# Ledger of designs, part 87: peptides against a protein of PDB entry 6D0Y

Target 1, 225 residues: chain A of PDB entry 6D0Y
Amino acid sequence: ETEDHLESLICKVGEKSACSLESNLEGLAGVLEADLPNYKSKILRLLCTVARLLPEKLTIYTTLVGLLNARNYNFGGEFVEAMIRQLKESLKANNYNEAVYLVRFLSDLVNCHVIAAPSMVAMFENFVSVTQEEDVPQVRRDWYVYAFLSSLPWVGKELYEKKDAEMDRIFANTESYLKRRQKTHVPMLQVWTADKPHPQEEYLDCLWAQIQKLKKDRWQERHIL

## One batch from the design tools (peptide; made by RFdiffusion4, then SolubleMPNN)

Design b2_p17_7_s1 (from b2_p17_7, 8 letters changed)
Fold by OpenDDE base, seed 4:
Structure b2_p17_7_s1 (fold): chain B 225 residues (1-225), chain A 17 residues (1-17)
Amino acid sequence: as target 1 above (225 residues)
Amino acid sequence: MKEEAEETRELLKKLEE
């Protein structure tokens, strides 16, 4: 009964209510904190599930976890460990769509002070290092680059503020890889925006260009990625 | 920990703008 109630509260947070989202999140964090002694495992599982299955509420749940982490640091750590484990499982299963979203979620947790910036940098270093391995298929190497680049809109500013030298090295390695990788032309893919049409370009090259522009703009988003 | 919560709250406000 109580578990069902917790599930309902967690799943419905962020929906329209008479109270502000901030108030609702703070309230929920308090409720969850109080129930951790009895329902820690269930709460962990629920949060991992909604984090994975409700991408439209990414910032809501990262914020919630941030609030919980501030109240209970150990719980925050356990949550991150669970998410990392899920990420590894997704990668092993070649579930790239789930995996990339998990990386984005973890990236935003840096902004919520759940994951330290150096730890995220280390993760991205590991991702980009895959591009230097000879016995890895290009599709997998490409995915790690994609996962890295596509997460930067969420965390690039924070990482460059704290680890600019390391980030520059990652960028250099990424650029080097993109220049030497095999490119495939996909006639069906035309990348353009409503206001700024772009010539047909390989998706990673296009993403790279977008991220370079974002970086140049001090990580202030002025265009849709 | 309290400081982290406050920073998270501030971030939330920015996201709502």
Scores: peptide ipSAE 0.023, ipTM 0.578, DockQ to the pose 0.031
Fold by OpenDDE base, seed 1:
Parts: structure tokens; sequence; C-alpha cells
Structure b2_p17_7_s1 (fold): chain B 225 residues (1-225), chain A 17 residues (1-17)
């Protein structure tokens, strides 16, 4: 295999083909495994790149990493380490959009048996604990809550199955924070939605309500037309 | 904030394990 060929294979996975996606992913995982002795660094960089730059293929690449991790556990670990480093860099650079996406990506890696559920719970505990810290701007507190809540569609089921008590505590702390935080007044939105049957909610309150509903529905998302 | 960053870093390291 050449580097160009590997790049093409990794970037194009998930595109329409005569074979099933699952078959293609298994095949690609095998190819990548075979080439790790010669191209580990390149493959690692490529996977990190597509993981960050192609959010529409999140589940494709988490699955691929899961398959590859099953074949080469050490490489899986190196990939996670690289992604964690990237998350740290994103936070350091105040690139919170990328950061939240990376948290979601890592969350889905739990489903792919790449990251252990307890580790993810610990991360979320830390995120929500920021809400209790002194001398921290609310915008930062809000972001960590957002990062937590917005990741639950990908991993909430697994975390509650494995760590329900801990998750309940995190939820309680989150709810407490949301009740006491200062809500941003958005006059324009309120005016526009004045005649709507449902009042306009602040974005975190709205997200919280959605997640509560999702939890109640046992983490089964309803079909969106 | 500085303390927060350090705590987060520690937990992120645990993810790597």
Amino acid sequence: as target 1 above (225 residues)
Amino acid sequence: MKEEAEETRELLKKLEE
C-alpha cells in the first residue's frame, strides 16, 4: 500500500458501494492493520484528521477505530491519546466548537469499546464539577454543561447501563446548576415566538428538556422526518 | 480556571489508560 492509497481508502469509506458499509469497514480495518508496521504514523494522522474534519462521518470512523482497536489494541490506545491531545489543544486555543465535537466523538468511542464507560463518566463528572467552581465565568460553566448534555445522545444509554448511580448524581448537579444560573434574555426571540404555542426557551434549558425526554425514552431517539 | 484545567487534564489522562 502507498500513502496516497491509504488516504484515499480512509477518506472515501462510507461512500456508496456494492458492498455493505459493515463489510467495507471490516475490509478497511484489515488493510490498515496489515499496513501498521510500515505506515502507523501516517495512518494515525489520517484517522485523527478525518475524525476532526468530517463530522458527518462520525459513526463511520468511530466504528472503524473500534474495529482497528480490536485488531491492534496498542494502536487504539495511541489514537485515543492523540484525540485527547487534540481536545486539549482545542480547549487551549478556545476552539470550543471543535472541542465539543471531539467530546462527542470520544463519547461514541465508548460504544465502540475503545474507551471504557467509567473513564467517560469521570470526564463528565469533571465537566459538571466546573459549575461548582468559584471565579469561573458562567459562559465557561455553560459550555461544559453543554458539552456533557450534547454528548449524551451518543453515549447516554451505555453510561446509564454501566454507571447509573454516578450518572444520576451528575444529572442532579446539572439540574441544580440550570435552576440557579443566570439565564440570558433574548428579547428578539421572545417577540418572534410570542404567538407560538410553546414559549421560547434558553438554549441550555431546551437541551436539558430534550435530554430528559431522551432519558425517559430509554435513550431511543424518535424518528426525525 | 487554572485549577479547572488541571483537573480536566488529569481526568483526560485517565481516558488514555
Scores: peptide ipSAE 0.022, ipTM 0.555, DockQ to the pose 0.021
Fold by OpenDDE base, seed 3:
Structure b2_p17_7_s1 (fold): chain B 225 residues (1-225), chain A 17 residues (1-17)
Amino acid sequence: as target 1 above (225 residues)
Amino acid sequence: MKEEAEETRELLKKLEE
């Protein structure tokens, strides 16, 4: 495959085909694996790009990365490292929309056996720990809580199955913060997100309630996705 | 699409064995 063909294949995966999605993903993973010796850097860049720019295909690309990781563990690791670097860069640049999506992407990679559950728990612990820092503005603290909570639909089940005690501590800390925070900073948080609060509830409180319900439902979504 | 992804992830698990 040429570089142009690789780009086309990666960008178009998941589109209508005569074959099943599973077959297409497996096939693409095989093609990419075979081309790694010649085009590793290009493939890495392409995957990072589509992972960032095509949120509608989140599960497609996390699954693809999972398949590729199973074939080439080192490449999977390099991909994760690249995504983590991008997350750090986004945070430093205050690009919170990109950052939160990256957290969700990384969260779903846990389900694809690319990222270990303990590592994701550690990340969320770090996020929630920001709420305890006095030198950080509340708007930033709120964002980290948002990033954590909004990612749980993707990974909450897995994390509670493997790290329930740690997750409970994170939840307790989150709840404590939500009770004591000033709600006047909510409008600033809304500038960073496309999500709108329920007309009758504060944004983070609403999200918290939704996540609590999801947890009670054993992380089973009622929506058919 | 998520449902299809879940099926694919089952395939992923098999491939990892």
Scores: peptide ipSAE 0.024, ipTM 0.613, DockQ to the pose 0.028
Fold by OpenDDE base, seed 5:
Structure b2_p17_7_s1 (fold): chain B 225 residues (1-225), chain A 17 residues (1-17)
Amino acid sequence: as target 1 above (225 residues)
Amino acid sequence: MKEEAEETRELLKKLEE
């Protein structure tokens, strides 16, 4: 009965309420903290599940975990470890869509003070290092670069504020890889907007250009990436 | 923070295995 109640609370957070979202999240964090002694494993599983299956609530759940981590640092660490295990499982299952989303989720946890900036930098260093490995298919190398670049809208600002030199090295390695990789060329629909036409470009090259612009703009988004 | 970074890096290295 209590487990069902917790599931309901976690799944429904962020929905219409008489209270503010911030108040609801703080309240829920308190409830979850109080129940950790008896239901830690269940709560951990629930949070991992909703984090994975409800991408539309990414920032809600990262914030929730951040609040909970502030109350119980050890639990926050266990949650991160669980999410990393899930990421590993997704990769083993060749579920790259889920995997990249999990990387974005972890990235946003840096903003919520759950993952330290140096830890995230280390993660991205590890990702980009795959591009230098032998006997790895390019599709896998491309995925790690994609996972890195596509996560920067969430965490790039924080990482450059704290670890600019290390980030520049990662960028240099990424750029080097993108220049030497094989590109696929397929006919695609030309993207046009009323005021800003976009030329056709390979998806990683396009993403790289977008991220370079975002970096130049000091990580202030002007357009949806 | 450095220690945490190393621990995280260690965990992530296992993703490549």
Scores: peptide ipSAE 0.023, ipTM 0.630, DockQ to the pose 0.023

Design b2_p17_7_s2 (from b2_p17_7, 10 letters changed)
Fold by OpenDDE base, seed 1:
Structure b2_p17_7_s2 (fold): chain B 225 residues (1-225), chain A 17 residues (1-17)
Amino acid sequence: as target 1 above (225 residues)
Amino acid sequence: MEEEAKETRELLEELEK
């Protein structure tokens, strides 16, 4: 395979075809595996790039990486390391939108058997521990809680199945923080929603409520028609 | 496939250092 052809294959996977997505992903994984001896660095860079730039294909690329990891264990490790480095760089650059997406991506890699559940739990423990840091802005604490909670739709089920006690502790710490944190006043939103049956909630409180509901529903999300 | 999962706990923990 040429580099141009590999790029095309990787970028276009998941598009409409006569074959199932699963079949296409298996096929692509086989092609990429065969080309790793010659194009490992290129393939690695391409996968990292599309993972970051095409969020609408998150599950497609996590699945692809899962398949590749099963075929080439070392490559899977290199990919994870690359994504972690990218997450660190995003945080350093204050690109928190990219950072939170990368956390979600890594979270879904747990479902694809690329990252071990205990490793993800450890990361989330670290995130929530930021709420206990002294002399840091609340915005920092809030972001890490947000990153944790907003990733749970992708990995909450798996983590609770394997590490329920640890997850309960993280949840307890999160709840405690949310109760004691200073809530931002959004007067405009309150005025606009004054006549609505449900009061306007602060974004983290709202997210917390959603995640609690999701947990109660055994992590089964309702389909939006 | 679960046995293929990476134990990257240390790498992930270092994100907050």
Scores: peptide ipSAE 0.094, ipTM 0.772, DockQ to the pose 0.026
Fold by OpenDDE base, seed 2:
Structure b2_p17_7_s2 (fold): chain B 225 residues (1-225), chain A 17 residues (1-17)
Amino acid sequence: as target 1 above (225 residues)
Amino acid sequence: MEEEAKETRELLEELEK
């Protein structure tokens, strides 16, 4: 495969095909694996790029990375490291929209067996620990809580299945913070559609309520946006 | 596939706060 062809294949995955998406992803993973000896850096960059720029294909690319990780463990590790570096860079650049998306992406990689559940728990513990720091402005503390909570639809089930005690601790700390933080009126956040409309609330309180409901429903989403 | 999951605790904990 040429570099241009690889780019085309990676960018177009998930489009309509005579084959199933799963089959296409498996096939693409095989193609990419075969070309890693010659195009590892290019493939790595391409995957990182599409992962960041095509949020609508989040699950497609996490699945692809999962398949590729199963084929080439080392490459999977390099990809994760690259994404973590990108997350750090986004945070340093105050690109919080990209950062939160990257957290979601990393979260879904847990489901794809690319990132271990304990590692993700550690990340969330780190995020929530920011709420305990006195020298950090609330807006930043709020963002880390938001990043944590907004990622749970993608990974909450897996984390509670494997690390329920640790997750409960994180939730307790989160709840404690939400109770003591200063609240403002902001537009409502919606993770999924429900039969009854949610009342207008502070965005973190609203998100917290949604996540609590999701947890109660054993992390089963009934209506995906 | 579980055994193929990455242990990246150290990297994740080093995120800028």
Scores: peptide ipSAE 0.069, ipTM 0.767, DockQ to the pose 0.026
Fold by OpenDDE base, seed 3:
Structure b2_p17_7_s2 (fold): chain B 225 residues (1-225), chain A 17 residues (1-17)
Amino acid sequence: as target 1 above (225 residues)
Amino acid sequence: MEEEAKETRELLEELEK
């Protein structure tokens, strides 16, 4: 494979094909594995790039990385490290939009058995611990809670299966914070039900309710979150 | 698959906040 061909393969995976997505991913993983001896750095860079720039293909690329990790453990590690570095950079730069996406991506990597559940629990513990810090603004605290909660659709089931006690503690801390935080009211944002306007629920409270329901449903989605 | 999951605790715990 040439570098250009690899780029094309990686960028176009998941697009219309005569084969199933699963088959294509398995095939691509095999191709990439075979080319790692010659193009590891290029493949790594490409995967990191598309993972970040194509959020609509999040599950495609996490699955691909999962398959690659199974084939080449070290490469999977390098990829995870690269993504973690990117997350660190995003957080340092206060690029919350990129950061939250990266957290979700990493979360789904747990679901794909690339990252160990305890590691992700530790990360979420650190996130929620920010809510206990007095030297940070609420907006920052809120973001970490948001990053945590919004990632649970991808990883909540796995984490509760393996680290239920720790997750319960995190949830308790989160709930406590949500109860005492100042809520933002935006009168301009109204939803209309039965021709009656009502204020839109605060985004974290809404998300919390959704996650609580998801948890009660044993992490089986019944609706789009 | 499960055996191939990586322990990245140290890396994740060192994230900048």
Scores: peptide ipSAE 0.117, ipTM 0.785, DockQ to the pose 0.027; fails the geometry check
Fold by OpenDDE base, seed 4:
Structure b2_p17_7_s2 (fold): chain B 225 residues (1-225), chain A 17 residues (1-17)
Amino acid sequence: as target 1 above (225 residues)
Amino acid sequence: MEEEAKETRELLEELEK
């Protein structure tokens, strides 16, 4: 495969085809594995790029990386390291939208058996620990809580199955922070939709409520977050 | 496949705060 052809294959995976997505991903993983000796660096960069720039294909590329990791353990490790480095750079640059998406991507890599569940728990423990620091602005503390909570639809089930006690501690700390943080003014107006009253609520409190319901529902998503 | 998961706890814990 030529370098340009590899780029095309990686960018177009998941698009309309006569074969199943699973078959296409397995095929592509095989092609990429075979070309790693010649194009490892390029393939690594391409995968990192599409992971960042094509959020609509998150699960496609996490699955692809999972397949590649199963074929080449070392490559999977290099990919994770590259993504962590990118996350660190995004945080340094205050690119919070990119950073939160990368956290979600890494979260789904747990489901694809690329990242160990305990490692992801450790990341979230680190995120929530920021809320306990007095010298950190609330806007930053809020972001780490948001990054944690908004990633749970992708990985909450797996983490609670393997690290329930640790996750409960993280949840307790999160709840404690949400109760004591400064909240923006929310007008005491209720928006009535056709059948359901919807009170105005602060966005993190709203997200927290949604995640609590998701947890209660055994992480089976029955609503759109 | 679980055995192929990466133990990257230290890398993840060292994320910039």
Scores: peptide ipSAE 0.092, ipTM 0.772, DockQ to the pose 0.026

Design b2_p17_7_s3 (from b2_p17_7, 8 letters changed)
Fold by OpenDDE base, seed 5:
Structure b2_p17_7_s3 (fold): chain B 225 residues (1-225), chain A 17 residues (1-17)
Amino acid sequence: as target 1 above (225 residues)
Amino acid sequence: MKKEAEETRKLLKEREE
């Protein structure tokens, strides 16, 4: 395969096809595996690019990486390393939108058996630990909490199944931070239905409430977060 | 997306078995 063709295949996966998505993903994983000897760096860059720029295809590409990792574990490791580097670069550049996509992508990679649950827990511990740093602006602290909470719909179930005690500690620290942080209240529309009325809250408070409910519902989504 | 995720996760689990 040529580089241009590989780019086309990767970018177009998940689009309308005569074959099932599963078969297309498996086929593409095979093609990419076969071309790794010649185009490893290009494939790595392409996968990183689509991971951060095409959030609408997040689950497609995490699955693709999962399939590829199963075929070539070393490549999977290199991909994760590349993604972590990209995340660090995004954070350094204050590109929080890109960074959150990367965190969500990495989160779903746990479900695809690319990243171990303990590693993801450690990442989230690091995120929440930022809330304890005194010389960090609240906007940055809030982002780390947001990145953590907003990723839980993808990975919360898996993490609690394997690391419930650690997750509970992270939740406790998160709750403590949310209670003591400065809040900016804005008009918000209720995005979920509950038996108990919810007061108008700041976006992180709303997200926290949604995640708490999701956790209570054993990570089965009832509403769009 | 969530439905798709569930289906793809199932696929991955089946391959590991």
Scores: peptide ipSAE 0.048, ipTM 0.705, DockQ to the pose 0.028
Fold by OpenDDE base, seed 4:
Structure b2_p17_7_s3 (fold): chain B 225 residues (1-225), chain A 17 residues (1-17)
Amino acid sequence: as target 1 above (225 residues)
Amino acid sequence: MKKEAEETRKLLKEREE
């Protein structure tokens, strides 16, 4: 039926077509908008599902949601709310891989004008604030920092352009945490390459260094993180 | 992926204007 058709359209967007991706996205957004009166719940669920399960199409679906949000702001809001709920559920289920991806997805929604920069800053502030909670296991505190840092390649530029002072505060808090957190007692290994040997760093320290470099480069990615 | 985003988001920018 129509529901199956919608599922097919949503799942197949971005695949090889005679038309451009942009045209297909615009077309699909129009179709979905037209069907919202009758299939809002289904469309919402479908979009949440593909947003969660198809990470390879992250930018496709964030763009699609952006287009839909432009057409129907209320639906965009509902989608974000649903994604936040899903994030919370993932965290409750200790599905950290899904959770971090969801944060990244939400981050990219800022670029799609679905989520306001201040809202994302607030989210990251909340994440980093967890590092100040001593009753929370470090693995969880570390995850929030990881979720924050690993999302910055998608949204750091936008956030620093609009909320540089707040972001600097978050960075300062993050740096402070990284310095004081318990690290593994395993001796650091050195990775030797033919050209340039470098010490192997703990994953958060490594990520921090990468993000610092990205920030220094004004968020212009030269290499995929 | 980031490059793809830059290409596809032209639509969003145009709509914002």
Scores: peptide ipSAE 0.052, ipTM 0.712, DockQ to the pose 0.028; fails the geometry check
Fold by OpenDDE base, seed 1:
Structure b2_p17_7_s3 (fold): chain B 225 residues (1-225), chain A 17 residues (1-17)
Amino acid sequence: as target 1 above (225 residues)
Amino acid sequence: MKKEAEETRKLLKEREE
């Protein structure tokens, strides 16, 4: 395989095909495994790139990495390390949108058996622990809570199945923070709801309520058609 | 130590176990 061909295969996976997506992913994982001896660095870079730049294919690429990890565990580890480095770089660059997406990507890798549940719990513990730091601006503390909560739709079920006690502690700490943090209100929204006496919810409070409901629903999202 | 660095260390440690 040439580098150009590998790039094409990786970028186009999940697109319209005569074969099933599952078959295509399995096939691609086999191709990539076979080419690792010659193109490991290139494949690693390509996978990291598409993982960051193609959010619409999140589950496709996490699955691909899962399949590849099953074939070559060492490569899976290198990929995770690369993604963590990218997360740190994004945070250093104040690219919070990319950073939160990377957290979600890593979260879904737990479902693909690339990252162990305890490892993800440890990451979330560290995220929420930032809320206890006095010298950290609230905007940054809020982001870590947001990153944690917004990732739970992807991994909450698995984490509670494996580490329910630890997750409950994280939730308790999160709830405590949300109760004591300074809330910002948007007066403009009050004008629109003037006819309806419904209080405006702050975005983190709203997200918290959604996650609580999701948890109550055993992490099964209900889609309204 | 920056929190992100510690997070990385924990992830790697737990993955190796």
Scores: peptide ipSAE 0.018, ipTM 0.568, DockQ to the pose 0.021
Fold by OpenDDE base, seed 2:
Structure b2_p17_7_s3 (fold): chain B 225 residues (1-225), chain A 17 residues (1-17)
Amino acid sequence: as target 1 above (225 residues)
Amino acid sequence: MKKEAEETRKLLKEREE
């Protein structure tokens, strides 16, 4: 069935082929665009599914969506709306792992010209603003900060290029929060090496340090993990 | 994979201009 074919094409994109990845993505975008009149809902669902379930192909699928959005802006908008709904659902279900991934995915969509930079900045402002809410458990506040910081490798460059002042404000608020939050004593895993136990930095502090370094390095990742 | 995606993004940017 044509539906199965579409699923196969979408799921297999980025795999080894005789053609370049760029050619494959452009080709697939063309196929999907042509089929939107008949299979929009199915294609939308498929893309949402692979976007959620295949984190290893994040940049492939964001690029694909970018290509589709360029061809059909309405579809791009619908896709973003679907992803935002999924994010909200994940948060409601306390599926924070999925939620953070979705934030990263949305972040990378900024680079693909699917989401406007100001919109992403606004989202991050909303996230960090949670840290100022008194009736919210620290675990939840920490998660929003984590979601923000962990997404910056994907979108930090673009956001600072376009909204540096706003981003600086978010950073300042984040730093302030990190300084005042209660740090969980991570039991020092006795690293058996005799030298001064490097205090295992709390995960958010560690991430913050990494992001600050990345910012100083002009958002250039030296080691593509 | 990131490099390939970046190249594709550059191509997209060039088309919008």
Scores: peptide ipSAE 0.051, ipTM 0.704, DockQ to the pose 0.026

